# Ledger of designs, part 102: peptides against a protein of PDB entry 6RO1

Target 1, 216 residues: chain A of PDB entry 6RO1
Amino acid sequence: LGKEIEEYIHKPKYCLPFLQPGRLVKVKNEGDDFGWGVVVNFSKKSNVKPNSGELDPLYVVEVLLRCSKESLKNSATEAAKPAKPDEKGEMQVVPVLVHLLSAISSVRLYIPKDLRPVDNRQSVLKSIQEVQKRFPDGIPLLDPIDDMGIQDQGLKKVIQKVEAFEHRMYSHPLHNDPNLETVYTLCEKKAQIAIDIKSAKRELKKARTVLQMDEL

## One batch from the design tools (peptide; made by RFdiffusion4, then SolubleMPNN)

Design b2_p20_6_s1 (from b2_p20_6, 7 letters changed)
Fold by OpenDDE base, seed 1:
Structure b2_p20_6_s1 (fold): chain B 216 residues (1-216), chain A 20 residues (1-20)
Amino acid sequence: as target 1 above (216 residues)
Amino acid sequence: MLPVKYSLLTKEEAEELLKK
């Protein structure tokens, strides 16, 4: 169910309006999870399919991501790799294909105008970490229906199923049934993204309040 | 120029982006 939601949110038709500078996004490329980064810019690149001559536009978003220092040394020939969990890493601006966005947050950060200095890039990491501390249940996600305006009936059905499942899970007094842990583990893997969306909606209400308080 | 690493693109995609 979570993967099905991701298939909608990373489509340019839906996500491009939300890829403003400072938007928090999660980037994942196969086995490489970069975690949360910050949108710096996006661009549309004209691509021509060699066989059909049809214009297939590529959408590239420049994202400030935490990269391993080792991967940066070989930067001319090797792909950027995410920083190890125990590594500080270094924030780098990485061009990312839009379909590699696994999540889009409702949170936007103020970013330095000049990202050339390492200290300015690392300050953004500190800001991300501060947001993560404010949201222990996870960084708030954009709601695909209410925030992103996705009208696809398939997505609506998926979300309804997730909401119904969450409602049953929270309403079931069987907090003590050991069989629930097994169902939780299987459902957590599939529903974690959906739980993250609903928790994110509740936290978005809180986050808007917090961001408004920081602007005061 | 921002330190941009074209590392999440295929070599072909990166070369196409660098030509523009």
Scores: peptide ipSAE 0.077, ipTM 0.737, DockQ to the pose 0.028
Fold by OpenDDE base, seed 3:
Structure b2_p20_6_s1 (fold): chain B 216 residues (1-216), chain A 20 residues (1-20)
Amino acid sequence: as target 1 above (216 residues)
Amino acid sequence: MLPVKYSLLTKEEAEELLKK
Protein backbone atom coordinates (compact mmCIF):
# COMPACT_ATOMS: atom_id res chain seq x y z
CA LEU B 1 0.00 0.00 0.00
CA GLY B 2 2.87 2.38 0.71
CA LYS B 3 4.33 1.63 -2.70
CA GLU B 4 0.96 2.31 -4.26
CA ILE B 5 0.93 5.76 -2.65
CA GLU B 6 4.44 6.39 -3.96
CA GLU B 7 3.25 5.62 -7.48
CA TYR B 8 0.88 8.56 -7.24
CA ILE B 9 3.10 11.13 -5.55
CA HIS B 10 6.07 10.72 -7.91
CA LYS B 11 3.95 11.53 -10.96
CA PRO B 12 5.07 14.86 -12.46
CA LYS B 13 1.52 16.21 -12.59
CA TYR B 14 1.39 16.00 -8.79
CA CYS B 15 4.93 16.45 -7.48
CA LEU B 16 6.48 19.14 -9.74
CA PRO B 17 4.90 22.07 -7.86
CA PHE B 18 6.68 20.87 -4.71
CA LEU B 19 10.16 20.38 -6.19
CA GLN B 20 11.48 23.77 -5.16
CA PRO B 21 15.14 24.26 -4.28
CA GLY B 22 15.80 23.03 -0.75
CA ARG B 23 12.93 20.50 -0.65
CA LEU B 24 13.89 17.27 1.09
CA VAL B 25 13.24 14.21 -1.04
CA LYS B 26 14.12 10.53 -0.88
CA VAL B 27 15.70 8.95 -3.92
CA LYS B 28 15.64 5.25 -4.64
CA ASN B 29 16.71 3.48 -7.81
CA GLU B 30 15.82 -0.20 -7.53
CA GLY B 31 18.41 -1.56 -5.09
CA ASP B 32 20.16 1.78 -4.65
CA ASP B 33 18.68 3.74 -1.76
CA PHE B 34 20.23 7.19 -1.48
CA GLY B 35 18.03 8.16 1.45
CA TRP B 36 17.19 11.81 1.98
CA GLY B 37 18.60 14.42 -0.35
CA VAL B 38 17.85 18.02 -1.22
CA VAL B 39 16.37 19.35 -4.45
CA VAL B 40 18.62 21.82 -6.23
CA ASN B 41 16.43 22.38 -9.29
CA PHE B 42 14.39 20.56 -11.92
CA SER B 43 14.18 20.72 -15.69
CA LYS B 44 11.61 19.75 -18.26
CA LYS B 45 13.01 18.33 -21.46
CA SER B 46 11.10 17.67 -24.61
CA ASN B 47 11.57 14.08 -25.65
CA VAL B 48 10.30 12.48 -28.83
CA LYS B 49 9.24 8.87 -28.57
CA PRO B 50 11.24 7.03 -31.21
CA ASN B 51 8.38 4.73 -32.21
CA SER B 52 5.44 7.15 -32.31
CA GLY B 53 7.07 10.52 -32.83
CA GLU B 54 4.92 11.78 -29.96
CA LEU B 55 6.29 14.29 -27.49
CA ASP B 56 6.95 12.65 -24.14
CA PRO B 57 8.43 15.20 -21.75
CA LEU B 58 11.22 14.06 -19.45
CA TYR B 59 11.42 15.60 -16.01
CA VAL B 60 14.88 15.62 -14.46
CA VAL B 61 15.39 16.78 -10.90
CA GLU B 62 18.87 17.65 -9.70
CA VAL B 63 19.17 16.31 -6.17
CA LEU B 64 22.05 16.71 -3.77
CA LEU B 65 22.68 13.12 -2.65
CA ARG B 66 25.22 11.32 -0.49
CA CYS B 67 27.21 9.28 -2.98
CA SER B 68 30.00 6.76 -2.65
CA LYS B 69 33.44 8.17 -3.43
CA GLU B 70 34.07 5.27 -5.77
CA SER B 71 31.02 6.06 -7.89
CA LEU B 72 32.15 9.67 -8.22
CA LYS B 73 35.40 8.65 -9.89
CA ASN B 74 33.37 7.10 -12.70
CA SER B 75 30.55 9.66 -12.66
CA ALA B 76 31.08 10.55 -16.30
CA THR B 77 30.41 7.02 -17.55
CA GLU B 78 28.61 5.32 -14.66
CA ALA B 79 25.58 6.21 -12.61
CA ALA B 80 26.19 7.48 -9.10
CA LYS B 81 25.76 5.01 -6.24
CA PRO B 82 24.69 5.70 -2.67
CA ALA B 83 27.30 5.90 0.05
CA LYS B 84 27.68 2.74 2.10
CA PRO B 85 26.48 2.94 5.71
CA ASP B 86 30.07 2.67 6.97
CA GLU B 87 31.50 5.40 4.75
CA LYS B 88 31.22 9.16 4.92
CA GLY B 89 30.58 9.50 1.22
CA GLU B 90 30.35 12.80 -0.59
CA MET B 91 27.39 15.00 -1.34
CA GLN B 92 26.95 15.42 -5.09
CA VAL B 93 24.33 16.95 -7.32
CA VAL B 94 22.83 14.02 -9.21
CA PRO B 95 20.32 14.31 -12.04
CA VAL B 96 17.41 11.97 -11.33
CA LEU B 97 14.22 11.19 -13.19
CA VAL B 98 11.29 12.40 -11.12
CA HIS B 99 9.70 8.96 -10.83
CA LEU B 100 12.68 7.85 -8.70
CA LEU B 101 11.54 10.14 -5.88
CA SER B 102 10.21 7.74 -3.26
CA ALA B 103 9.18 10.46 -0.80
CA ILE B 104 8.73 14.22 -0.63
CA SER B 105 9.07 16.04 2.68
CA SER B 106 7.21 19.06 3.91
CA VAL B 107 10.62 20.39 5.01
CA ARG B 108 12.64 22.78 2.89
CA LEU B 109 16.24 23.67 3.72
CA TYR B 110 18.24 26.71 2.91
CA ILE B 111 21.05 25.59 0.63
CA PRO B 112 24.27 27.41 -0.23
CA LYS B 113 24.08 29.48 -3.40
CA ASP B 114 27.35 27.96 -4.60
CA LEU B 115 27.43 24.17 -4.43
CA ARG B 116 30.77 23.88 -6.25
CA PRO B 117 32.83 23.77 -3.03
CA VAL B 118 32.78 20.35 -1.34
CA ASP B 119 32.40 22.00 2.06
CA ASN B 120 29.20 23.73 0.97
CA ARG B 121 27.74 20.44 -0.25
CA GLN B 122 28.79 18.64 2.93
CA SER B 123 27.19 21.37 5.04
CA VAL B 124 23.85 20.35 3.53
CA LEU B 125 24.39 16.81 4.80
CA LYS B 126 24.84 18.24 8.30
CA SER B 127 21.58 20.13 7.85
CA ILE B 128 19.76 16.94 6.79
CA GLN B 129 21.16 15.14 9.81
CA GLU B 130 20.01 17.97 12.06
CA VAL B 131 16.50 17.71 10.62
CA GLN B 132 16.56 13.96 11.24
CA LYS B 133 17.49 14.62 14.88
CA ARG B 134 14.55 17.02 15.18
CA PHE B 135 12.21 14.33 13.87
CA PRO B 136 13.07 11.06 15.64
CA ASP B 137 9.94 9.42 14.21
CA GLY B 138 11.08 10.32 10.70
CA ILE B 139 11.21 13.37 8.50
CA PRO B 140 7.65 14.60 7.89
CA LEU B 141 6.13 13.84 4.49
CA LEU B 142 3.83 15.92 2.36
CA ASP B 143 0.29 14.69 2.66
CA PRO B 144 -0.82 13.68 -0.84
CA ILE B 145 -4.37 14.91 -0.25
CA ASP B 146 -4.09 17.85 2.12
CA ASP B 147 -0.71 19.23 1.04
CA MET B 148 -0.33 18.06 -2.55
CA GLY B 149 -4.01 18.40 -3.42
CA ILE B 150 -4.25 15.08 -5.28
CA GLN B 151 -7.89 14.38 -6.10
CA ASP B 152 -7.42 10.93 -7.60
CA GLN B 153 -10.07 8.53 -6.30
CA GLY B 154 -7.68 5.62 -6.59
CA LEU B 155 -5.28 7.30 -4.18
CA LYS B 156 -8.09 8.11 -1.76
CA LYS B 157 -9.09 4.45 -1.74
CA VAL B 158 -5.49 3.38 -1.10
CA ILE B 159 -5.20 5.82 1.79
CA GLN B 160 -8.48 4.58 3.25
CA LYS B 161 -7.22 1.02 3.07
CA VAL B 162 -3.96 2.00 4.76
CA GLU B 163 -5.83 3.82 7.52
CA ALA B 164 -8.16 0.88 8.03
CA PHE B 165 -5.20 -1.47 8.16
CA GLU B 166 -3.40 0.74 10.67
CA HIS B 167 -6.48 0.91 12.83
CA ARG B 168 -6.85 -2.86 12.79
CA MET B 169 -3.17 -3.33 13.51
CA TYR B 170 -3.14 -0.98 16.49
CA SER B 171 -6.39 -2.40 17.85
CA HIS B 172 -5.18 -5.98 17.58
CA PRO B 173 -4.59 -7.59 21.00
CA LEU B 174 -1.34 -9.19 19.80
CA HIS B 175 0.55 -6.04 20.83
CA ASN B 176 2.40 -8.23 23.34
CA ASP B 177 3.60 -10.78 20.80
CA PRO B 178 7.29 -10.19 19.95
CA ASN B 179 6.58 -11.61 16.49
CA LEU B 180 4.25 -8.70 16.00
CA GLU B 181 7.31 -6.47 15.98
CA THR B 182 8.46 -8.25 12.84
CA VAL B 183 4.99 -8.06 11.33
CA TYR B 184 4.86 -4.55 12.69
CA THR B 185 8.19 -3.87 11.01
CA LEU B 186 6.69 -4.86 7.68
CA CYS B 187 3.32 -3.42 8.51
CA GLU B 188 5.02 -0.44 10.17
CA LYS B 189 6.90 0.04 6.95
CA LYS B 190 3.53 0.24 5.24
CA ALA B 191 1.85 1.84 8.22
CA GLN B 192 4.85 4.07 8.83
CA ILE B 193 4.32 5.36 5.34
CA ALA B 194 0.74 6.07 6.31
CA ILE B 195 1.76 7.20 9.79
CA ASP B 196 4.46 9.24 8.15
CA ILE B 197 1.65 10.78 6.13
CA LYS B 198 -0.52 11.32 9.24
CA SER B 199 2.35 12.29 11.51
CA ALA B 200 3.49 14.51 8.69
CA LYS B 201 0.23 16.40 9.05
CA ARG B 202 0.85 16.90 12.74
CA GLU B 203 4.56 17.46 12.44
CA LEU B 204 4.13 19.74 9.42
CA LYS B 205 2.62 22.26 11.79
CA LYS B 206 5.53 21.67 14.14
CA ALA B 207 8.12 21.56 11.36
CA ARG B 208 7.05 24.90 10.00
CA THR B 209 7.35 26.20 13.53
CA VAL B 210 10.80 24.63 14.07
CA LEU B 211 12.19 25.95 10.80
CA GLN B 212 10.77 29.35 11.60
CA MET B 213 12.34 29.16 15.06
CA ASP B 214 15.77 28.44 13.60
CA GLU B 215 15.39 31.54 11.43
CA LEU B 216 14.79 33.70 14.55
CA MET A 1 11.05 7.48 -22.04
CA LEU A 2 14.51 6.50 -20.81
CA PRO A 3 14.83 2.96 -19.54
CA VAL A 4 14.71 2.64 -15.76
CA LYS A 5 18.42 1.78 -15.78
CA TYR A 6 19.16 5.30 -17.03
CA SER A 7 16.76 7.00 -14.64
CA LEU A 8 19.74 7.90 -12.52
CA LEU A 9 21.79 9.74 -15.09
CA THR A 10 25.49 10.21 -15.47
CA LYS A 11 26.71 13.78 -15.85
CA GLU A 12 27.36 13.13 -19.51
CA GLU A 13 23.94 11.62 -20.08
CA ALA A 14 22.25 14.48 -18.26
CA GLU A 15 24.12 17.08 -20.25
CA GLU A 16 23.25 15.32 -23.48
CA LEU A 17 19.58 15.15 -22.56
CA LEU A 18 19.49 18.79 -21.53
CA LYS A 19 21.21 19.92 -24.75
CA LYS A 20 18.65 18.24 -27.09
Scores: peptide ipSAE 0.025, ipTM 0.573, DockQ to the pose 0.024
Fold by OpenDDE base, seed 4:
Structure b2_p20_6_s1 (fold): chain B 216 residues (1-216), chain A 20 residues (1-20)
Amino acid sequence: as target 1 above (216 residues)
Amino acid sequence: MLPVKYSLLTKEEAEELLKK
């Protein structure tokens, strides 16, 4: 269900208006989860499909991401890789295809005007970490319907299913069933996504007041 | 309104990083 929502939110027609500098976004490329980063800017690139001659515009967003130091050494020749969980890493501006955005936060940070200095980039990491501390249940997400204005009926149905699932999950007395761990491993992926959406919605309501993070 | 573009990377640099 979360993946189904992602398929909507990462579409340029929906997400581009929200890709302002400072917007928190989550970036995932196949097996590489960069986690939360900050939008720096985006660009539209003209791409011509070789077979049809049709214009297939590519949307590239530059995102400040926590990268492994090793990946930065070969940045000219190799793709950026996410920092390991045990690694400090380094914040780097990485061009990312828009469809690789797995989540978009309601949070927008102030970013330094000059991100060339390492210290300025690392300051943004500190800001992300501060946001994460303020939202222990997860960084609040943009509501795809209420905030992003997505009117797609398919998405509405997905959201309804998520809400129904969450309601069932919270209402279900199975909180104490040890066999829930196995069901939870499969359902936790779905349920964690649902929890992430709901926690994000709750935190978004709280954060709508706090997301005047003009003070951060 | 679409945000103002503040590119830190050249188009070429961005394309090179995405092609890999």
Scores: peptide ipSAE 0.016, ipTM 0.554, DockQ to the pose 0.029
Fold by OpenDDE base, seed 5:
Structure b2_p20_6_s1 (fold): chain B 216 residues (1-216), chain A 20 residues (1-20)
Amino acid sequence: as target 1 above (216 residues)
Amino acid sequence: MLPVKYSLLTKEEAEELLKK
């Protein structure tokens, strides 16, 4: 269900209006989870499909992400990799295909105008970390219906299922079935996404405000 | 895979690069 929601939110039709500079986004490329980063800008790239000659525009968002320092050394030839949990990493602006956005936050940060200095980029990491501290239940997400205005009936059905599932989970606390823990970790991730959406609705007013770095 | 060019770019520089 969380993946199904993700399939909607990463569509250019829906997400592009929300990819303003400073927007917090989560980036995941297959097995590589970069976590939360900050949108710097986005662009439309013309892509000509070789077989049809049809223009299939690619949307690229430049996201400030915490990358492995090792991956940065090879950045000219190799894809960026996320920083290891034990690694400090380095914040880098990484061009990301829009479909790799796994989440979009209601939070928008102020970012330095000049991101060339390492200190300026690292200051954004500090800001992200401060936001994470402010939101112990997770960084607030944009509501795909209420905030993003997605009217797709398929998505509405998915959300209704998630809400119904959450309601059932909270109404039946005591089924200690150990097999639920693995489903709970997946469902906690899904429920956390849904709770993050719901908590985001409550804190949306605060989260829609551009948080100044100095106020974080 | 689009070459992930790590751009130590300013927002302005990034915008200029993306306009090309």
Scores: peptide ipSAE 0.024, ipTM 0.612, DockQ to the pose 0.039

Design b2_p20_6_s2 (from b2_p20_6, 7 letters changed)
Fold by OpenDDE base, seed 5:
Structure b2_p20_6_s2 (fold): chain B 216 residues (1-216), chain A 20 residues (1-20)
Amino acid sequence: as target 1 above (216 residues)
Amino acid sequence: MLPVRYKLLTKEEAEELLKK
């Protein structure tokens, strides 16, 4: 259910108005979870779908993320990787496609004007950690309906299911309802299956593109 | 045309995308 909400939130038509500098966002790339980062800027690029000739604009958001020091050594040729849990890491501005945003917070931070100095980038990490301390139950999310104004009936149905599930979770004084673990496991499995389907569709699309290039 | 790669962009890929 949370992943189904994510599929609405990361759509440019909904999230772009909220991608102001300083906005807290989560970035996830397949198995790489960067956790919370901060929006620096975003750009729209004109793109044409190769098969239809239709305009399909790409949106690149620059996000300040905590990266592994090892991944930064080859940052010109390799994609950044998240810092390990036991690693301090380094805050780096990483260009991210907008569909890799897994969550958007209601919180906005002040960002230093110059992010070239390492100390300025690391100061933002301290600010994120301070926000996390203020919200022990998690950094607050933008409400997809009330804050983001999403009117999609499919999303409303998903939210109603989440609320009904949460209500059942909290109304059962037995936090140990074996159904809860089953539903979490099912939600995690569904999330993993959706990732796997998305990865498989990407590989299929790449294979088709390669086949089309070999036929040209 | 950079395929919509569901990956983080390298600095070079981003610069190339941003030059268009």
Scores: peptide ipSAE 0.117, ipTM 0.684, DockQ to the pose 0.021
Fold by OpenDDE base, seed 4:
Structure b2_p20_6_s2 (fold): chain B 216 residues (1-216), chain A 20 residues (1-20)
Amino acid sequence: as target 1 above (216 residues)
Amino acid sequence: MLPVRYKLLTKEEAEELLKK
């Protein structure tokens, strides 16, 4: 169900209006999960499908991502790789095809005008980390319907199924297994916290959708 | 060759894509 929602969100027709500089986005490429990065800019490239002659525009978003230092040595010839969990990594601007965006946050950061200095790029990582600290249950996502204005009936059905599943999961406490109760209590806490965070995020979003780096 | 639609682009690939 989460993947089905993702398939809507990363479509250019829905996400492009939200790819402003400073927008937090999550980038995933097959097995490579970069986690949260920050949009720098995006570009549209006119492309023609070789077989149909149809216009198939490509959208490239430049995202400031935490990359492995090793991957940066050959950055001209090799694609960037995510930093390992135990690695500090380095923030770099990476060109990403828009469909590789796995999530889009409601949070938008102010970014330095000049991202050439390493210190300016690393300052953005500190800001991301501060946002993550403020949202222990996860960085707030754009609501596909309320924020992104997606009217697709398929998405609405998916969301209804998620809500119904969540409701059923909460309504049927698995009574008898203490280990299951612990997992469910953790899931219920996580979900209640997710609801409380969704409400708090709505309030925070009403207050400030754009965070200055100095206000973080 | 168009970069494979589902991979991260190298700087060179991105520049080539954007120049065409």
Scores: peptide ipSAE 0.071, ipTM 0.670, DockQ to the pose 0.024; fails the geometry check
Fold by OpenDDE base, seed 2:
Structure b2_p20_6_s2 (fold): chain B 216 residues (1-216), chain A 20 residues (1-20)
Amino acid sequence: as target 1 above (216 residues)
Amino acid sequence: MLPVRYKLLTKEEAEELLKK
């Protein structure tokens, strides 16, 4: 269900209005999970499908992501890799295709105007970490219906199913079963976007505020 | 034309795309 929601929110027609500089987003490329990063900018490029001649515009989002230092050695010719949990890594501006955005937060950060200095980039990581501390249940997500204005009936049905599932899960006596936490974690990984949406609805009033670095 | 296959762009690929 979470993946189904993701398939809607990462569509340019829905997400582009929310990809302002400072917006928190999650980036995932197959097995590479970068976690939360910050939008720097985005660009639309005209593209023509070679076989159909149809316009297939490419949307490139520059996202400040925590990357492994090793992957940055050949950053001109090789794609960046996420930092390992045990390494410090380095914040880098990484160009990503918009469909790699796995989540979009309601939170926006003030970012340094010049991201060329490493210290300025690393300061943004500190800001992300501070936001994460403020939201122990996870960084709040944009609601795809209420915030993003997605009117697709398919998405509405998915959301309804998730809400119904969550309600049943929280009302289930086994909710306190630690073994259910493992299954829950799997269901949470899939439904995490939807759980995060519901949590975000409650926290959205708080999270709509652009966090100033000075308040961190 | 960058193949749609490249989800993460290299700097070179990005520069090529971003060049007007």
Scores: peptide ipSAE 0.075, ipTM 0.680, DockQ to the pose 0.023
Fold by OpenDDE base, seed 3:
Parts: sequence; C-alpha cells; structure tokens
Structure b2_p20_6_s2 (fold): chain B 216 residues (1-216), chain A 20 residues (1-20)
Amino acid sequence: as target 1 above (216 residues)
Amino acid sequence: MLPVRYKLLTKEEAEELLKK
C-alpha cells in the first residue's frame, strides 16, 4: 500500500510544483537507498518517443545526496552509490529522474547559494540531521491529498485502505506478539507513511516555524 | 537517445540528456 502511494506521488503532474530548491526528498534506486536529500533544482527536457513521435518529457531533479567516497572517483561515468550507514560519506549533487523520488517532505531547508565547496554541501547534511533530531518519528511527508491536491480516486482508495489497515493493526490485541514488531516494522513503514501524511499538516506548521526560528 | 531507464543518471548521461 505504501508503494502504491509512491506510484502517485512521483508522477511529474503531481510532484513538480513541490520540487523547489531546499525541499527534502527521499531517493531510492532499486536496492540503493540514499535516504533524505535536498532538491537543488529540476529541469524539463523535451523528448520524442522514437517509435510514435509522441512527446515524452523527461524530468531530471538535481538532488544533494549523501554518497560513498568511492562514488566520487567515478561520478562522471558511474552512477552514484549511497554512503554506508557507518560511513561519513560526502554530499554530492546527483541528477535523478523524478520517478526515483520515493518521498517528498513538507520540510524545505535553506541551502547555500554556492554548493561547489565541500563544506557548504556538508553543512546541508548537518541541517538534515538536525531536522531528523527534531522529528524522532520521522521527517514529515507531504499529504498527497491535502498538501499536493491529488484528486485521483485510486489514490483516495489506497489511502482509505491504509488507514483502515492501520486502525485494525492498532486495535488488534496482539500488541504483545514479538512478530507484531516485524509486521509493525513493515506496517509502521506503511503506517508511518500514512501517519506522516496525516500528521504532515500539523507538523508542517510547526516545522516551518521552528526552521525559520533557528535561522533568526 | 539514452533510453529513459529507471536509473540514476551519470553526470555525462545527464549532460547529454539536457543538451539534446
């Protein structure tokens, strides 16, 4: 169900208005999870499908991501790889196709105007980590309905199913079953997506206020 | 034309894509 929500959110027609510089986004490429990064910019490129002649626009988002040091050596010719959990890594601006965005946060950071210096890029990582500390339950997500304005009935049905599933999970007396922790970790990932969606409006007001206050 | 593959772009691929 969480994956089904992601399939709506990463569509250009819905997400592009929210890809402003400083927006927190999560990037995942197959088995490579970069975690949270920051949007630097996006570009639209006109593409023509070779077989149909139909216009198929490509959308590339430049995202500041924590990459492995090894990725830096071959960054011109090889795809970037995420830093290992125990690795410091280095923040790099990585071109990402829009469909690889797995999540979009309600949080928008101020970023340095010049991201060429490594120290400026690493400062953004510190800012992300500070946001994560402020949100122990996870960085708040944009609500696809309330914040993104998606009116798709299919999405509404998915969200209703997620909410119903969450309600059933929290109401289920098996709170003491250790197998619920594994189901809860999977369902908390799904439920956290839905909770992050529901709490997003309240946390968005707080998050914007708190982030603005620390810069004052 | 680089196939629109569901992958991260290399810097070269991105530059080629954006130049065309």
Scores: peptide ipSAE 0.068, ipTM 0.655, DockQ to the pose 0.023; fails the geometry check

Design b2_p20_6_s3 (from b2_p20_6 with S1M E5K F6Y E7T R18L)
Fold by OpenDDE base, seed 2:
Structure b2_p20_6_s3 (fold): chain B 216 residues (1-216), chain A 20 residues (1-20)
Amino acid sequence: as target 1 above (216 residues)
Amino acid sequence: MLPVKYTLLTKEEAEKLLKE
């Protein structure tokens, strides 16, 4: 269910209006989870499908991500890798295809105008970490319906299912069953996206107030 | 045509993609 939601939210027709500079996004590439990064900009590339001649534009999002310092040595020819949990890493602007955005936050940060200096990039990491501290249950997500305005009935059905599942999960006395943790890990990945969406709605209502992070 | 690899783009790939 969470993956199904992701399939909608990362579609350019839905997400592009929200990919403003400073928008928090989560980037995941297969096994590589970069966690939360910040949108710097995006670019549209006209692409023509070779077989159909149909226009299939590619969207490249430049995202400031915490990368392994080692992976950055060959960044010209090799894709960056996420920093290890124990590694300090380095914030780097990484070009990402839009479909690799696994989540889009309601939070938008102010970013330095010049991201060439390492210190400016690292300052953004501090800002992300501060946001994470403010949201111990996770950074608030954009609601795909209420915030992103997605009208797709398929998505609405998915969300309804997730909401129903969450309601059942929280109402079910077995929610404390450790054996459910394994089922919940699969369902939590899906439900956590939905929970994150719902919690994000609540937190977005709160975060609309938190845009006053002017003081840091 | 760079195969639309479901991958992070290298700087070179991105530059190539954006220069066209």
Scores: peptide ipSAE 0.104, ipTM 0.688, DockQ to the pose 0.023
Fold by OpenDDE base, seed 5:
Structure b2_p20_6_s3 (fold): chain B 216 residues (1-216), chain A 20 residues (1-20)
Amino acid sequence: as target 1 above (216 residues)
Amino acid sequence: MLPVKYTLLTKEEAEKLLKE
């Protein structure tokens, strides 16, 4: 279900308006998970599908990612690899196709105007790590419906299935508790508080995204 | 034409794609 949502999020028609400089994004390439990086820029390229002759524009996003230092030595001939968990790594601007974006955050960072110096790139890593510390439950995502304005009925059905699945996962352990009414009221309050915490985390996220834009 | 491999582009591949 999460993967099905991802397939909508990375579509250019939905994500491009949100790929401003400083936007936090997750990048995954097959088995390589780069984690959270920062959008620097994006470009549209004209492409023609080899088999149909149809115009299929390519979107390349320049993302500042934490890369393995070893992979960067061969960066001319080999694609960058994510830093190992125990590796410090190095922040590098990596061009990625837009479909490699696995998640888009509501958070935008201020980035240095000149990312050529290593120190400026590494400063962005410190900023990402600070954001991660502020969000122990994970960096907040853009809501595909409320924030991104996606009206696709297929996505709405996926979201409904996720919500129903989450509701079932949260309801199943609680259905056997004899305090069902209090737990349903607490789970409806916790689901309503999770919706209100999602809405209050969205409002607090909107307010903190506005405030973090002032404090960062 | 580089196969639009759903892969991270090398700097050279990206520069080539960006120049086309």
Scores: peptide ipSAE 0.103, ipTM 0.691, DockQ to the pose 0.026
Fold by OpenDDE base, seed 1:
Structure b2_p20_6_s3 (fold): chain B 216 residues (1-216), chain A 20 residues (1-20)
Amino acid sequence: as target 1 above (216 residues)
Amino acid sequence: MLPVKYTLLTKEEAEKLLKE
């Protein structure tokens, strides 16, 4: 179900309005999970399909990602790789195709105007880590319907199924098994976190007034 | 036309794509 939602979110017609500088996005390329990065900019390239003559524009997003130091040595000729879990890594601006965006956050960070200095890039990593600390249950996602305005009926059905499944998982009578209560409390916490994320997104949308980002 | 490889672009590939 999460993968099905991803197939909608990474479509240019839906995600482009939300790819502003500072937007938190998750980048994944097959086995390479870069985790959360920050949008720097995007570019549209007009492309013509060779067989149909139809315009098939390509969208390249420059994303500040935590990369392995080894991969950066050959960054001109080889694709960057994600930092290993035990590695500090280095934040680098990496050009990615828009379909490699696996998630888009409601959170938008202030980024330094000059990302050439390593210290400025690493400061953004510190900001991401601070956001992750504030959201222990995960960085808030854009709601595909309420925030992104996706009207696709297929997506609505997927979301309804997820919500119904979550509701059923939570509404199952907890037989007095204390282990079930912990799982249901985690699930209710997850649903309440989803509701609190919706509420916190509304409050963050309200609090996304200019003032609170200056205190980060 | 660079085949839209479902891969991360190298800096060189991105520069080429954007210069075209």
Scores: peptide ipSAE 0.092, ipTM 0.668, DockQ to the pose 0.025; fails the geometry check
Fold by OpenDDE base, seed 3:
Structure b2_p20_6_s3 (fold): chain B 216 residues (1-216), chain A 20 residues (1-20)
Amino acid sequence: as target 1 above (216 residues)
Amino acid sequence: MLPVKYTLLTKEEAEKLLKE
């Protein structure tokens, strides 16, 4: 169900208005999870479908991501890879197709004007980590309906199903089964997207407060 | 033109795409 929500939010018609510089986004490409990064900019490019010759515009988002240092050596000819859990990695501006955005936060960061210096890029990682500390339950997501204004009935049905599923899980008396916590962690990973959406209204208010605190 | 199957772009591919 969380994945079904992602299929809506990463559509250009919905997400592009929210891809301002400094927006926190999560990037995932199949097995490569980059985690949270920061939007630098985006660009629309004309593309032609190879099979039909029809115009199919590509949307490229430049995202500051924590990358493996090994992958950066070949960054001219090979795609960037996420930093391994055991490495520090390096923050790099990585061009990604918009559909690789798995999450969009209500939080926007101030980013350095010049991202060429490594120290400036690494400072953004510190800022992301600070946001994560402020939100121990996870970085707040944009609500696809209330914040992003998505009117799609299919999405509304998905959200209703997620809410109904969450309600059933919380009402189930097996709160005492430690295996349910594991199912909750797996279902919380799926439901965490939904919980993140439900908490989004509360967290959006908190996120605005965090942004105000950083301006102070 | 980048193949539609490209999800992550190399720096070279991105620069090419962004210059078009």
Scores: peptide ipSAE 0.025, ipTM 0.525, DockQ to the pose 0.024

